# Ledger of designs, part 50: peptides against a protein of PDB entry 4QMF

Target 1, 175 residues: chain A of PDB entry 4QMF
Amino acid sequence: ESSFMTLFPKYRESYLKTIWNDVTRALDKHNIACVLDLVEGSMTVKTTRKTYDPAIILKARDLIKLLARSVPFPQAVKILQDDMACDVIKIGNFVTNKERFVKRRQRLVGPNGNTLKALELLTKCYILVQGNTVSAMGPFKGLKEVRRVVEDCMKNIHPIYHIKELMIKRELAKR

## One batch from the design tools (peptide; made by RFdiffusion4, then SolubleMPNN)

Design b2_p15_1_s4 (from b2_p15_1, 6 letters changed)
Fold by OpenDDE base, seed 3:
Structure b2_p15_1_s4 (fold): chain B 175 residues (1-175), chain A 15 residues (1-15)
Amino acid sequence: as target 1 above (175 residues)
Amino acid sequence: MKIVEEAIKELEEEL
C-alpha cells in the first residue's frame, strides 16, 4: 500500500472540516482512503486492496497538497482527471527583503487581479497566489509557462513582458 | 498599469 501525508496551516482547518466528506466521496470512487487528522493538522491518502489504478494515488497526493495551499475543493478535485496537472511554485526564497517580496508578488496579481486573469486565460490554467506559494492547475504546457512567469516575476521581470509574448504566440497558433 | 488593462481588454475581445 502507498500513502502520502501533507500538513496544513491552522487557518485552513475550519474549511477542510467543511469539505472533508466531499473529499472522501471523490476519493472513494477510486478506492483511495483518506484521513483528516485535526490534532496533527494533516491530511493522508492511501491506496487500498481495491485500488484499480495505482497511479491515482499520485493525483490524490496532489489533491491534498493543493487543499493545504488554500485551493478550493471544487477546483482542487479536478486534479483527479487524467488531463489535469498541477504545480506548487515556492516563491518565498527568491528575495530576502519582505517589502520587495510583497511588491513582486503583487505584480503577479496586478490591479483588480487583472494580471493574474490574463495569465490564466493565456496559459489555460487556474492560478492561485497565496502566501509563499503559487498553485497552478492545467495542461503541462500551460504550467511550464506559469512557472516561468512566476519565477521571472520574483527575479524582477515584470509579468507584462510574458503576457505580450504569450498573446503573440496565441495569435500565431490561430493562423 | 494602463498597458496591462489594455492588453487584457484586447485579449478578452479576441477570446
Scores: peptide ipSAE 0.088, ipTM 0.759, DockQ to the pose 0.092
Fold by OpenDDE base, seed 2:
Structure b2_p15_1_s4 (fold): chain B 175 residues (1-175), chain A 15 residues (1-15)
Amino acid sequence: as target 1 above (175 residues)
Amino acid sequence: MKIVEEAIKELEEEL
C-alpha cells in the first residue's frame, strides 16, 4: 500500500473541513482512502485493497498538495483527469528582500490580474499566485512555460517580455 | 499595462 501526506497552514483548516466530504467522494471513485487530521494539520491519501489503478495515488498526492496551496476544490479535483498535470513553484527563495519579493510577485499578477490572465490564456493553464508559491494546472508544455515565466519574474525579467514571445509563437503555430 | 490589455483583448477575440 502507498500513502502520501501533506501539511497545510492553519488558515486553510476551515475551508478544508468544508470541502472534505467532496474530496472523499472524488477519491472513493478510485478506491483511494483519505484522512484530514485537524490536530496535526495534515491531509493523507492512501491506496486500498480495492485500488485498481496504482497511478491514481500520485494524482491523489497532487490533489492534496494543490489544496494545501489554496487551490479551490472545483479546480484542484481536475488533477484526477489523465490529461491534467500540475506544478507547485516555490518563489519565496529567489529574493531575500521582502519589498523586492512583493514587487516581483505583483508584476506576475499585474493590474487587476491581467498579466496572470494573459499567461493563463497563452499557456492554457490555470495559475494561482498565493504566498510563497505559484500553483499551475494544465498541459505539460504549458506548465514548462509557466515555470519559466514565474522563475524569470522572480529573477527580475518582466513577464510582459514572455507574453509577447508566447503571442508570437502562437501566431506562428497557426500558419 | 496597455500592452497586456491589448494582448488580452486580442487573445479573447481569437478564442
Scores: peptide ipSAE 0.077, ipTM 0.755, DockQ to the pose 0.084
Fold by OpenDDE base, seed 4:
Structure b2_p15_1_s4 (fold): chain B 175 residues (1-175), chain A 15 residues (1-15)
Amino acid sequence: as target 1 above (175 residues)
Amino acid sequence: MKIVEEAIKELEEEL
């Protein structure tokens, strides 16, 4: 039996309670059991004797990881699709100064979220900037690009530089 | 910020 557990912050509890029946239903289709522990503040996923695909438990692990990091269920559940991958990028440790951290994190989003939207379009990924993490979902190539842009932004390389680079690469790939 | 917004807008139009 394979099992994975993820802790979630207290502020996420109310939302997780609201969507947990939907989580259960989605995982039941794959014969994956799940438990929401409100006392511990954890989500657990487990294989059962009826689990047919042993790899689906890894996707279930990723599902609860995404949910713990504030990804909405309608987006997070897409991780169960075969062609979908995810990454949770820790950004909180690149900068010790809180003000500098906030400024660099805001650069990832940009005015009206336009920087983030541009990055999503170029990488074909969903991207959520929340707290000390960036959650991304999409193809592996796109996820690699997202991680580079996100980490470099925390290292004081402005995202626009990479966005321009990605545009050039896209144009070259069309020829 | 404005320059970045304009640059992103231009890039989005090219996508």
Scores: peptide ipSAE 0.061, ipTM 0.748, DockQ to the pose 0.137
Fold by OpenDDE base, seed 1:
Structure b2_p15_1_s4 (fold): chain B 175 residues (1-175), chain A 15 residues (1-15)
Amino acid sequence: as target 1 above (175 residues)
Amino acid sequence: MKIVEEAIKELEEEL
């Protein structure tokens, strides 16, 4: 039997309690067991004797990881689909200065979220910037592009340069 | 495409 556990921050508890029946129902379709531990502040997923596809446990692991990083359930549950991949990019360790961190993180979002929206459209990914992580869901190629842009942004390369490059590449691919 | 173009325009104005 395979099992995976992830911790979640205290501020996420109320939301996770609210949606946990939906998590259980989604995983039951695959005969994956799950447990929400409110004392420890953890989520666990486990294979059962009835689990037909043993690989689905890795997707269940990714589901609880996404939920712990504030991804909403209706989006996070899409990870159980065969064509959907995800990435959780840690951004908190690129700079020590808090003000510099906040400024670089804000560049990923941009005015009215337009930078983030542009990046989502170009990469065909869902992207959530929250705390010290960026969560992304989508095709593998798009996820690679997102990680590059996010990490370079934290290294003081403005996202606009990558967005322009991605736009040019997209235009060329339509010809 | 239009949304991306608008987003880029706004970004360029802030740079």
Scores: peptide ipSAE 0.043, ipTM 0.699, DockQ to the pose 0.720; fails the geometry check

Design b2_p15_2_s1 (from b2_p15_2, 6 letters changed)
Fold by OpenDDE base, seed 3:
Structure b2_p15_2_s1 (fold): chain B 175 residues (1-175), chain A 15 residues (1-15)
Amino acid sequence: as target 1 above (175 residues)
Amino acid sequence: SELDKELDELSKEIL
């Protein structure tokens, strides 16, 4: 029997309470058990004797990880699909200066969120910028591209340069 | 495609 646990911040508690029945129902389809502990502030997933696919527990682990990082349930639950992967990119340790951190993080989003939207479309990923992390969901190739752009942004390489590159690559791939 | 049209419009704003 395999089990995984993740902690969540206090500000997520009310939301997680409202959607936990949906989490339970989604995981029950795979015979994965789950527990929401409001005292500890944790989510736990575990295999049961009826779990058919041994690999699904890893996806369940990713599900609670995404939920802890503010990804909405209707999006996060897609991680249970075979063709869907995810990545949680830590961005808080690239810059010590808080103001510089905020400015670089804002560059990922851009005016009216257009920079982020462009990156999502080009990589075919869902991307959420929240706090000290960027959560992404999509194909492995797209996730690798997202991580590169995000980390480079925190290293003071503006996302627009990567977006331009991705747009060119997209045009070349059209046939 | 519709996706291409959307990307074209976004490019005008951010590039």
Scores: peptide ipSAE 0.061, ipTM 0.755, DockQ to the pose 0.082
Fold by OpenDDE base, seed 4:
Structure b2_p15_2_s1 (fold): chain B 175 residues (1-175), chain A 15 residues (1-15)
Amino acid sequence: as target 1 above (175 residues)
Amino acid sequence: SELDKELDELSKEIL
């Protein structure tokens, strides 16, 4: 039997408590057990003897990982679908200067969130910029693109450049 | 497509 544990920040506790019954129900469908430990601040998922698909535990692992990084449950639970992948991109270590970090992170979002929305549309991914991570969900190809754009942004390559490139590529692909 | 229209509108603002 396999088990995975993920720590979550304190500020996430209240929300996780609220939705944990939903998490349990979603995982029960796959005979995956789960535990929310409020003392340790952890979520655990584990296979049971009744788990039919042993690979589902990896998706359960991803589920709790996403939840720990502030992805809302209605979105995060989609990871249990076979065609859905995810990535949690650590962005906090690219820049030591806090102001520079905040500035570059804000570039990912853009005015009124339009930069992020454009990136989501172009990559066919869900993207959440929160804290020191960017969480993304979608097809593998899209996720690869998201990671590139996000990391490059933190390396001072403006997302608009990549968005423009992706738009051009999209148009070319239609021909 | 509708997706393209949305992208076009967004691009006018951010590009």
Scores: peptide ipSAE 0.066, ipTM 0.765, DockQ to the pose 0.083
Fold by OpenDDE base, seed 5:
Structure b2_p15_2_s1 (fold): chain B 175 residues (1-175), chain A 15 residues (1-15)
Amino acid sequence: as target 1 above (175 residues)
Amino acid sequence: SELDKELDELSKEIL
């Protein structure tokens, strides 16, 4: 039997408590057991003797990882689908200066969130910028593109450069 | 397509 545990920040406790019955129900369909530990501040998923698909535990691991990083349950639960992958990109260690970090992180979002929306559309991914991480869900090809844009942004390459490149590639693919 | 229209509108705002 396999088991995975993820810690979550204290500020997520209230939300996780409210949706944990939904998490349990979603995982029960696959005979995956789960535990929310409010003392430790952890989520655990584990296979049971009734688990049919041994690979589903890895998706359950990803589910609790996404929930720990502020992804809402209705979006995070889509990770249980076969065609859905995810990535949690750590961005907090690229820049030592806090002000510079905040500025570069804000560039990913852009005016009225339009930069982020454009990136989501072009990569066919869901993207959430929160704290020291960027969470993304979608096809593997799209996720690879998202990681490149996010990391380059933290390295002072403006997302607009990549968005323009992706738009050009999209037009070329139509020919 | 609808996607192309939306991208066109967004590009005018951010590019």
Scores: peptide ipSAE 0.046, ipTM 0.743, DockQ to the pose 0.083
Fold by OpenDDE base, seed 1:
Structure b2_p15_2_s1 (fold): chain B 175 residues (1-175), chain A 15 residues (1-15)
Amino acid sequence: as target 1 above (175 residues)
Amino acid sequence: SELDKELDELSKEIL
């Protein structure tokens, strides 16, 4: 049997408790077992003898990974769909200076979240900037672009340059 | 398209 476990931060415990029955129900449709361990602060997913498609365990692994990084359940559960992929991008190790980190992370969001919204639209991805990670869900091509923009931003390349490029490419594709 | 309208509005604020 295949099994995957992820730890979650303490501040996420209350939310995970409230939605865990929904997680269980979603995974039961695929005969995947799951466990929420509040003592350890972990989530586990496991195949069972009734699991029809063993590959679904990898999507279940991604589900708990997304939930641990503050993605809401109604969005995270979409990872179980065949056409949906995800990425969790670690951004906390690009700079050592806290103020510089916060400044560059804020550039990803932008005024009123407009920079992030533009990036979501252009890549057809859901994107959540939280703590030391950026979680993204969508098509593989879109996810690749998101990772490039996010990592470049943390390397002091402003997201606006990538957004301009993506907008130009989109306009050219319409002609 | 609706997407183009949203991008146009966002571009005015970001670009």
Scores: peptide ipSAE 0.061, ipTM 0.756, DockQ to the pose 0.084

Design b2_p15_2_s2 (from b2_p15_2, 4 letters changed)
Fold by OpenDDE base, seed 1:
Structure b2_p15_2_s2 (fold): chain B 175 residues (1-175), chain A 15 residues (1-15)
Amino acid sequence: as target 1 above (175 residues)
Amino acid sequence: SELDEELEKLSEEIL
């Protein structure tokens, strides 16, 4: 039987405790077992003898990964849908200077979150910028675009250049 | 700063 475990930061514990019954119920529909270990600070998902589709365990793995990175449960649970994919992009290792890191990360969000909202709309993805990671959920094509924009931003390429390109492509598709 | 302002305008057009 297959199992996957993910550690979560201490600040996430309270939230995970409150939603864990909902996680259990969602996974029970697929006969996937799950465990929240508050001592270790981990989440585990496992196949059972009743698991009909063994591939669903990979989606369950992604679910706990998203939850560990502060994605809210009502959004994260959508990963169990067949048409939904996700990506967790590590952004903390592109620059060593903390101030530079914060500045570049802020560019992804932009004034009033407008940059992020624009990117979400253009890629048809959900995007959450949190700590040293960016979590994204959506179609594979959109996720690929998100990763490019996010990584380039951390490499000091402003998101506006990609957003302009995506806007032009979108406009052309409407004609 | 100018880029951020332009991006804000573009974002508003998308929304």
Scores: peptide ipSAE 0.030, ipTM 0.660, DockQ to the pose 0.914
Fold by OpenDDE base, seed 4:
Structure b2_p15_2_s2 (fold): chain B 175 residues (1-175), chain A 15 residues (1-15)
Amino acid sequence: as target 1 above (175 residues)
Amino acid sequence: SELDEELEKLSEEIL
């Protein structure tokens, strides 16, 4: 039997409590057991003797990872689909200066979230910028692009540059 | 910064 555990920050506790029955139901369909530990602040997923697909535990691992990073359940649960992948990109270690970090993180979102929306559309990914991480869900190719843009943004390469490049590439691919 | 403003403008043109 395989088991995975992830810690979650205290501010997620109330939300996780409210949706945990839904998590349980979703994982029960795959005969994956799950535990929410409010004392430790952890989520655990486990295979059971009835687990048919051994690979589903890895998706369950990803589910709790996404939930820990503030991805809403209705979006996070999509990770259980065969064609869905995810990435959690750590952005907090690229810049030591807090103000610079905040500024660069804000660039990912852009005015009214337009930059982020553009990136989501171009990569066919869901993207959530929260705290010290960016969570993304979608096809592997799209996820690779998201990671590049996100990391480069933290390295002071403005996302608009990559967005423009992606747009051009998209138009060229239609021809 | 001025550069940020220019990039925002560019973003508005692209989006």
Scores: peptide ipSAE 0.028, ipTM 0.653, DockQ to the pose 0.413
Fold by OpenDDE base, seed 5:
Structure b2_p15_2_s2 (fold): chain B 175 residues (1-175), chain A 15 residues (1-15)
Amino acid sequence: as target 1 above (175 residues)
Amino acid sequence: SELDEELEKLSEEIL
C-alpha cells in the first residue's frame, strides 16, 4: 500500500472542509482513500485493496498538493486526468527583500491580470500565483515554459521578454 | 509603465 500526506496552512481549513466530500467522491471512483485531519492540518491519500491502477495514487498526491496551495477543487481535480500534469513552483526564496519580492511577484500578474492571462494562453496552462508559490497545470511542455518565466521573473527578468519570444515561436509554427 | 502598455497591446493580439 502507498500513502502520501501534505500539510496545509490554517487559512485553507474552512475551504477544504467545504469541498472534502467532493474530494472523497472523486477519489472513490479510483478506490483511493483520503483523510482530512483538522488537528494536524493535513490531507492524506492512500491506496486500498481495490485500487486497480497503482499509478493513480501519484495523481491523488498531486491533487492534495494543489489543494494545499489554494487551487480550487474544480480545477485541481483535473489532475486525475491522464493528459494533465502539474507543478508547484517555490518563489519565496529568490529574493530576501520583502518589497522586491512583492513587486516581482506582481509582475507575473500584471495590469488587470493580463500578463498572467497571456502566459496561460501561450503555454496552454492554468496558473495561480498565491503566497510563496505559483501553481500550474497543463501539458509538460507548457509547464516547463511556465517555470522558466516564473523563476526568471523572480530573478528580475520581466515576463514581457518571454511573452514576446513565445508569440514569435507561435507565429513561426503557423507557417 | 512603458512595459505594461506594450504588454496590453500584445495581450490583445493573443486574446
Scores: peptide ipSAE 0.029, ipTM 0.643, DockQ to the pose 0.735
Fold by OpenDDE base, seed 2:
Structure b2_p15_2_s2 (fold): chain B 175 residues (1-175), chain A 15 residues (1-15)
Amino acid sequence: as target 1 above (175 residues)
Amino acid sequence: SELDEELEKLSEEIL
């Protein structure tokens, strides 16, 4: 039997408690067991004797990883679909200066979240910037593009440069 | 920075 565990920050506890029955029901369809440990602050998923698809446990692992990083359940649960992939990009270690980190992270979001929204549309991904991570869900090609833009932003390459490039590529693909 | 302000304006034009 296979099992995976992830820790979650204390501020997620109340939310995770409210949606855990929905998590359980979603995973029960695949005969994956799950446990929410409020003392340790962890989520665990594990196969059972009735688990049919051995690959689903990896998706269950990704589900709890996404939930730990503040992705809402209605979005995170889509990871159980065969055509959906995800990435959790650590951004907290690119810059040591806190103010510089905050400024670069804000560039990813942009005014009124418009920069992030444009990136989501161009890559066909869901993207959530939270704390020291960026969570993304979508096709593999789109996820690769998101990771590049996010990491380059933390390396002081403004996202607008990549957005312009992606827009041009999109227009060329329509011809 | 001045560069950041210019890029923000450009972003508003594109988005």
Scores: peptide ipSAE 0.029, ipTM 0.662, DockQ to the pose 0.373

Design b2_p15_2_s3 (from b2_p15_2, 6 letters changed)
Fold by OpenDDE base, seed 4:
Structure b2_p15_2_s3 (fold): chain B 175 residues (1-175), chain A 15 residues (1-15)
Amino acid sequence: as target 1 above (175 residues)
Amino acid sequence: SKLDEELDKLSEEIL
């Protein structure tokens, strides 16, 4: 039997408590057991003898990973679908200067979230910028693009450059 | 920064 554990920050505790019954129900459909440990601040998922698809545990792992990084449950639970992949991109280690970090992270979001929305649309991904990570969910191709844009942004390549490129590529693909 | 503002403007143009 396989088991995975993910730690979550204290500020997520209240929310996770609120939705944990929903997590349990979603995983029960796949005979995956789960545990929320409020003392340790961890979530655990594990296969059972009744788990039919052994690969589903990896998706369950991804589920708790996403939840730990502030992805709302209604979105995160979609990871259990066969066609859905995810990525959690660490962005906190690219820049040592806090002000510069905040500035570059804000560029990912853009005015009124428009930059992020554009990136989501172009990559067909859900994207959440939170803290020191960017969580993304979608097709593998889209996720690869998201990671590139996100990491490059933290390397001081403005997302608009990639967005323009993606737009051009999209238009060319329609021809 | 000035550059950021310019890029933000460009974003508005393409979105």
Scores: peptide ipSAE 0.021, ipTM 0.589, DockQ to the pose 0.450
Fold by OpenDDE base, seed 1:
Structure b2_p15_2_s3 (fold): chain B 175 residues (1-175), chain A 15 residues (1-15)
Amino acid sequence: as target 1 above (175 residues)
Amino acid sequence: SKLDEELDKLSEEIL
């Protein structure tokens, strides 16, 4: 039997408790077992003898990873779809200065979230900036672009540079 | 398209 476990931060406990029955129901459709451990602060997913496609356990692993990083359940559960991929990008280790970190992270979001929304539209991804990570869901090609923009932003390359490039490429593709 | 309209709007605000 295959099994995967992820820890979640304390502030996520209340939410996870409220949606865990929905998680269980979603995974039951694939005969994947799951456990929420409130003492340890962990989520676990496991194959069963009735699991038809053993590869679905990897998607279940991704589901709990996304949930641990504050992705809402209605969005996170889409990872179980065949055409959906995800990435969790660690951004907390690019700079040591807290103020610099906050400033660069804010550039990803932009005024009223407009920078992030533009990036989502151009890459066809869902993107959530939370704490020391950026969670993304979408096609592999889009995810690759998201990771590049996010990491470059933390390396002091402003996202607008990539957004301009993506917009130009999109316009050229329409001709 | 709706996507193009949204991108145009965002372009005016961000670019």
Scores: peptide ipSAE 0.025, ipTM 0.630, DockQ to the pose 0.082
Fold by OpenDDE base, seed 5:
Structure b2_p15_2_s3 (fold): chain B 175 residues (1-175), chain A 15 residues (1-15)
Amino acid sequence: as target 1 above (175 residues)
Amino acid sequence: SKLDEELDKLSEEIL
């Protein structure tokens, strides 16, 4: 039997309590057991003797990882689909200066969220910027592109550079 | 900023 545990921040407790029955129901379809520990502040998923697909536990692990990083349940639960992958990109360690960190993180979002929306469309990914992480869900190719843009942004390469590049690539593919 | 203006134009083309 396999088991995975993820810690979550205290500010997520209220939300996780409200959706945990939905998490349980989604995982029950695959005979994956789950536990929400409010004292420790953790989520656990584990296989059972009735688990048919042993690989689904890895997707369950990803589900609780995404939920811990503020991804809403209706989006996070899509990770259980075979064609869906995810990535949690740590961005908090690229810059030591807090003000510089905040400025670079804001560049990922852009005015009215337009930068983030453009990146989502071009990569066919869902992207959530929260705290010291960026969570992404989508195809592996798209996720690789998202990670490059996000990390480069924290290294002071403005996202507009990559957006232009992705647009050019898209136009070339139509030809 | 100039970059924001360029981004807005590009965003309109993508949407």
Scores: peptide ipSAE 0.018, ipTM 0.561, DockQ to the pose 0.687
Fold by OpenDDE base, seed 3:
Structure b2_p15_2_s3 (fold): chain B 175 residues (1-175), chain A 15 residues (1-15)
Amino acid sequence: as target 1 above (175 residues)
Amino acid sequence: SKLDEELDKLSEEIL
């Protein structure tokens, strides 16, 4: 029997309470048990004797990880699909200066979220910038590209340069 | 910054 636990911040508690029945239902389809502990502020997923696919527990682990990092349930639950992967990129340790951190993080989003939207489209990923992490969901190739752009942005390489490169690559792939 | 503004403008043209 395998088990995984993740902690979540207090500000997520109310939301997680509202969607936990949906989490339970989604995981029940795979015979994965789950527990929401409001005292500890944790989510736990566990295999059962009826769990058929042993690999699904790893996806369940990823599900609760995504939920803890503010990914909405309707998006996060897609991680249970075979073709879907995820990545949680830590961005808080690249820059010590808070103002510089905020500015670089904002560059990932861009005006009206257009930069982020462009990156999502080009990589075929869902991307959420929240706090000290960037959560991404999609194909492995796309996730690798997202991580590169995100980390380079925190290293003071503006995302627009990568977006331009990705656009060119996309056009070449259509031919 | 001025650079950010220029890059944002460029982004609007490219996207």
Scores: peptide ipSAE 0.020, ipTM 0.582, DockQ to the pose 0.444

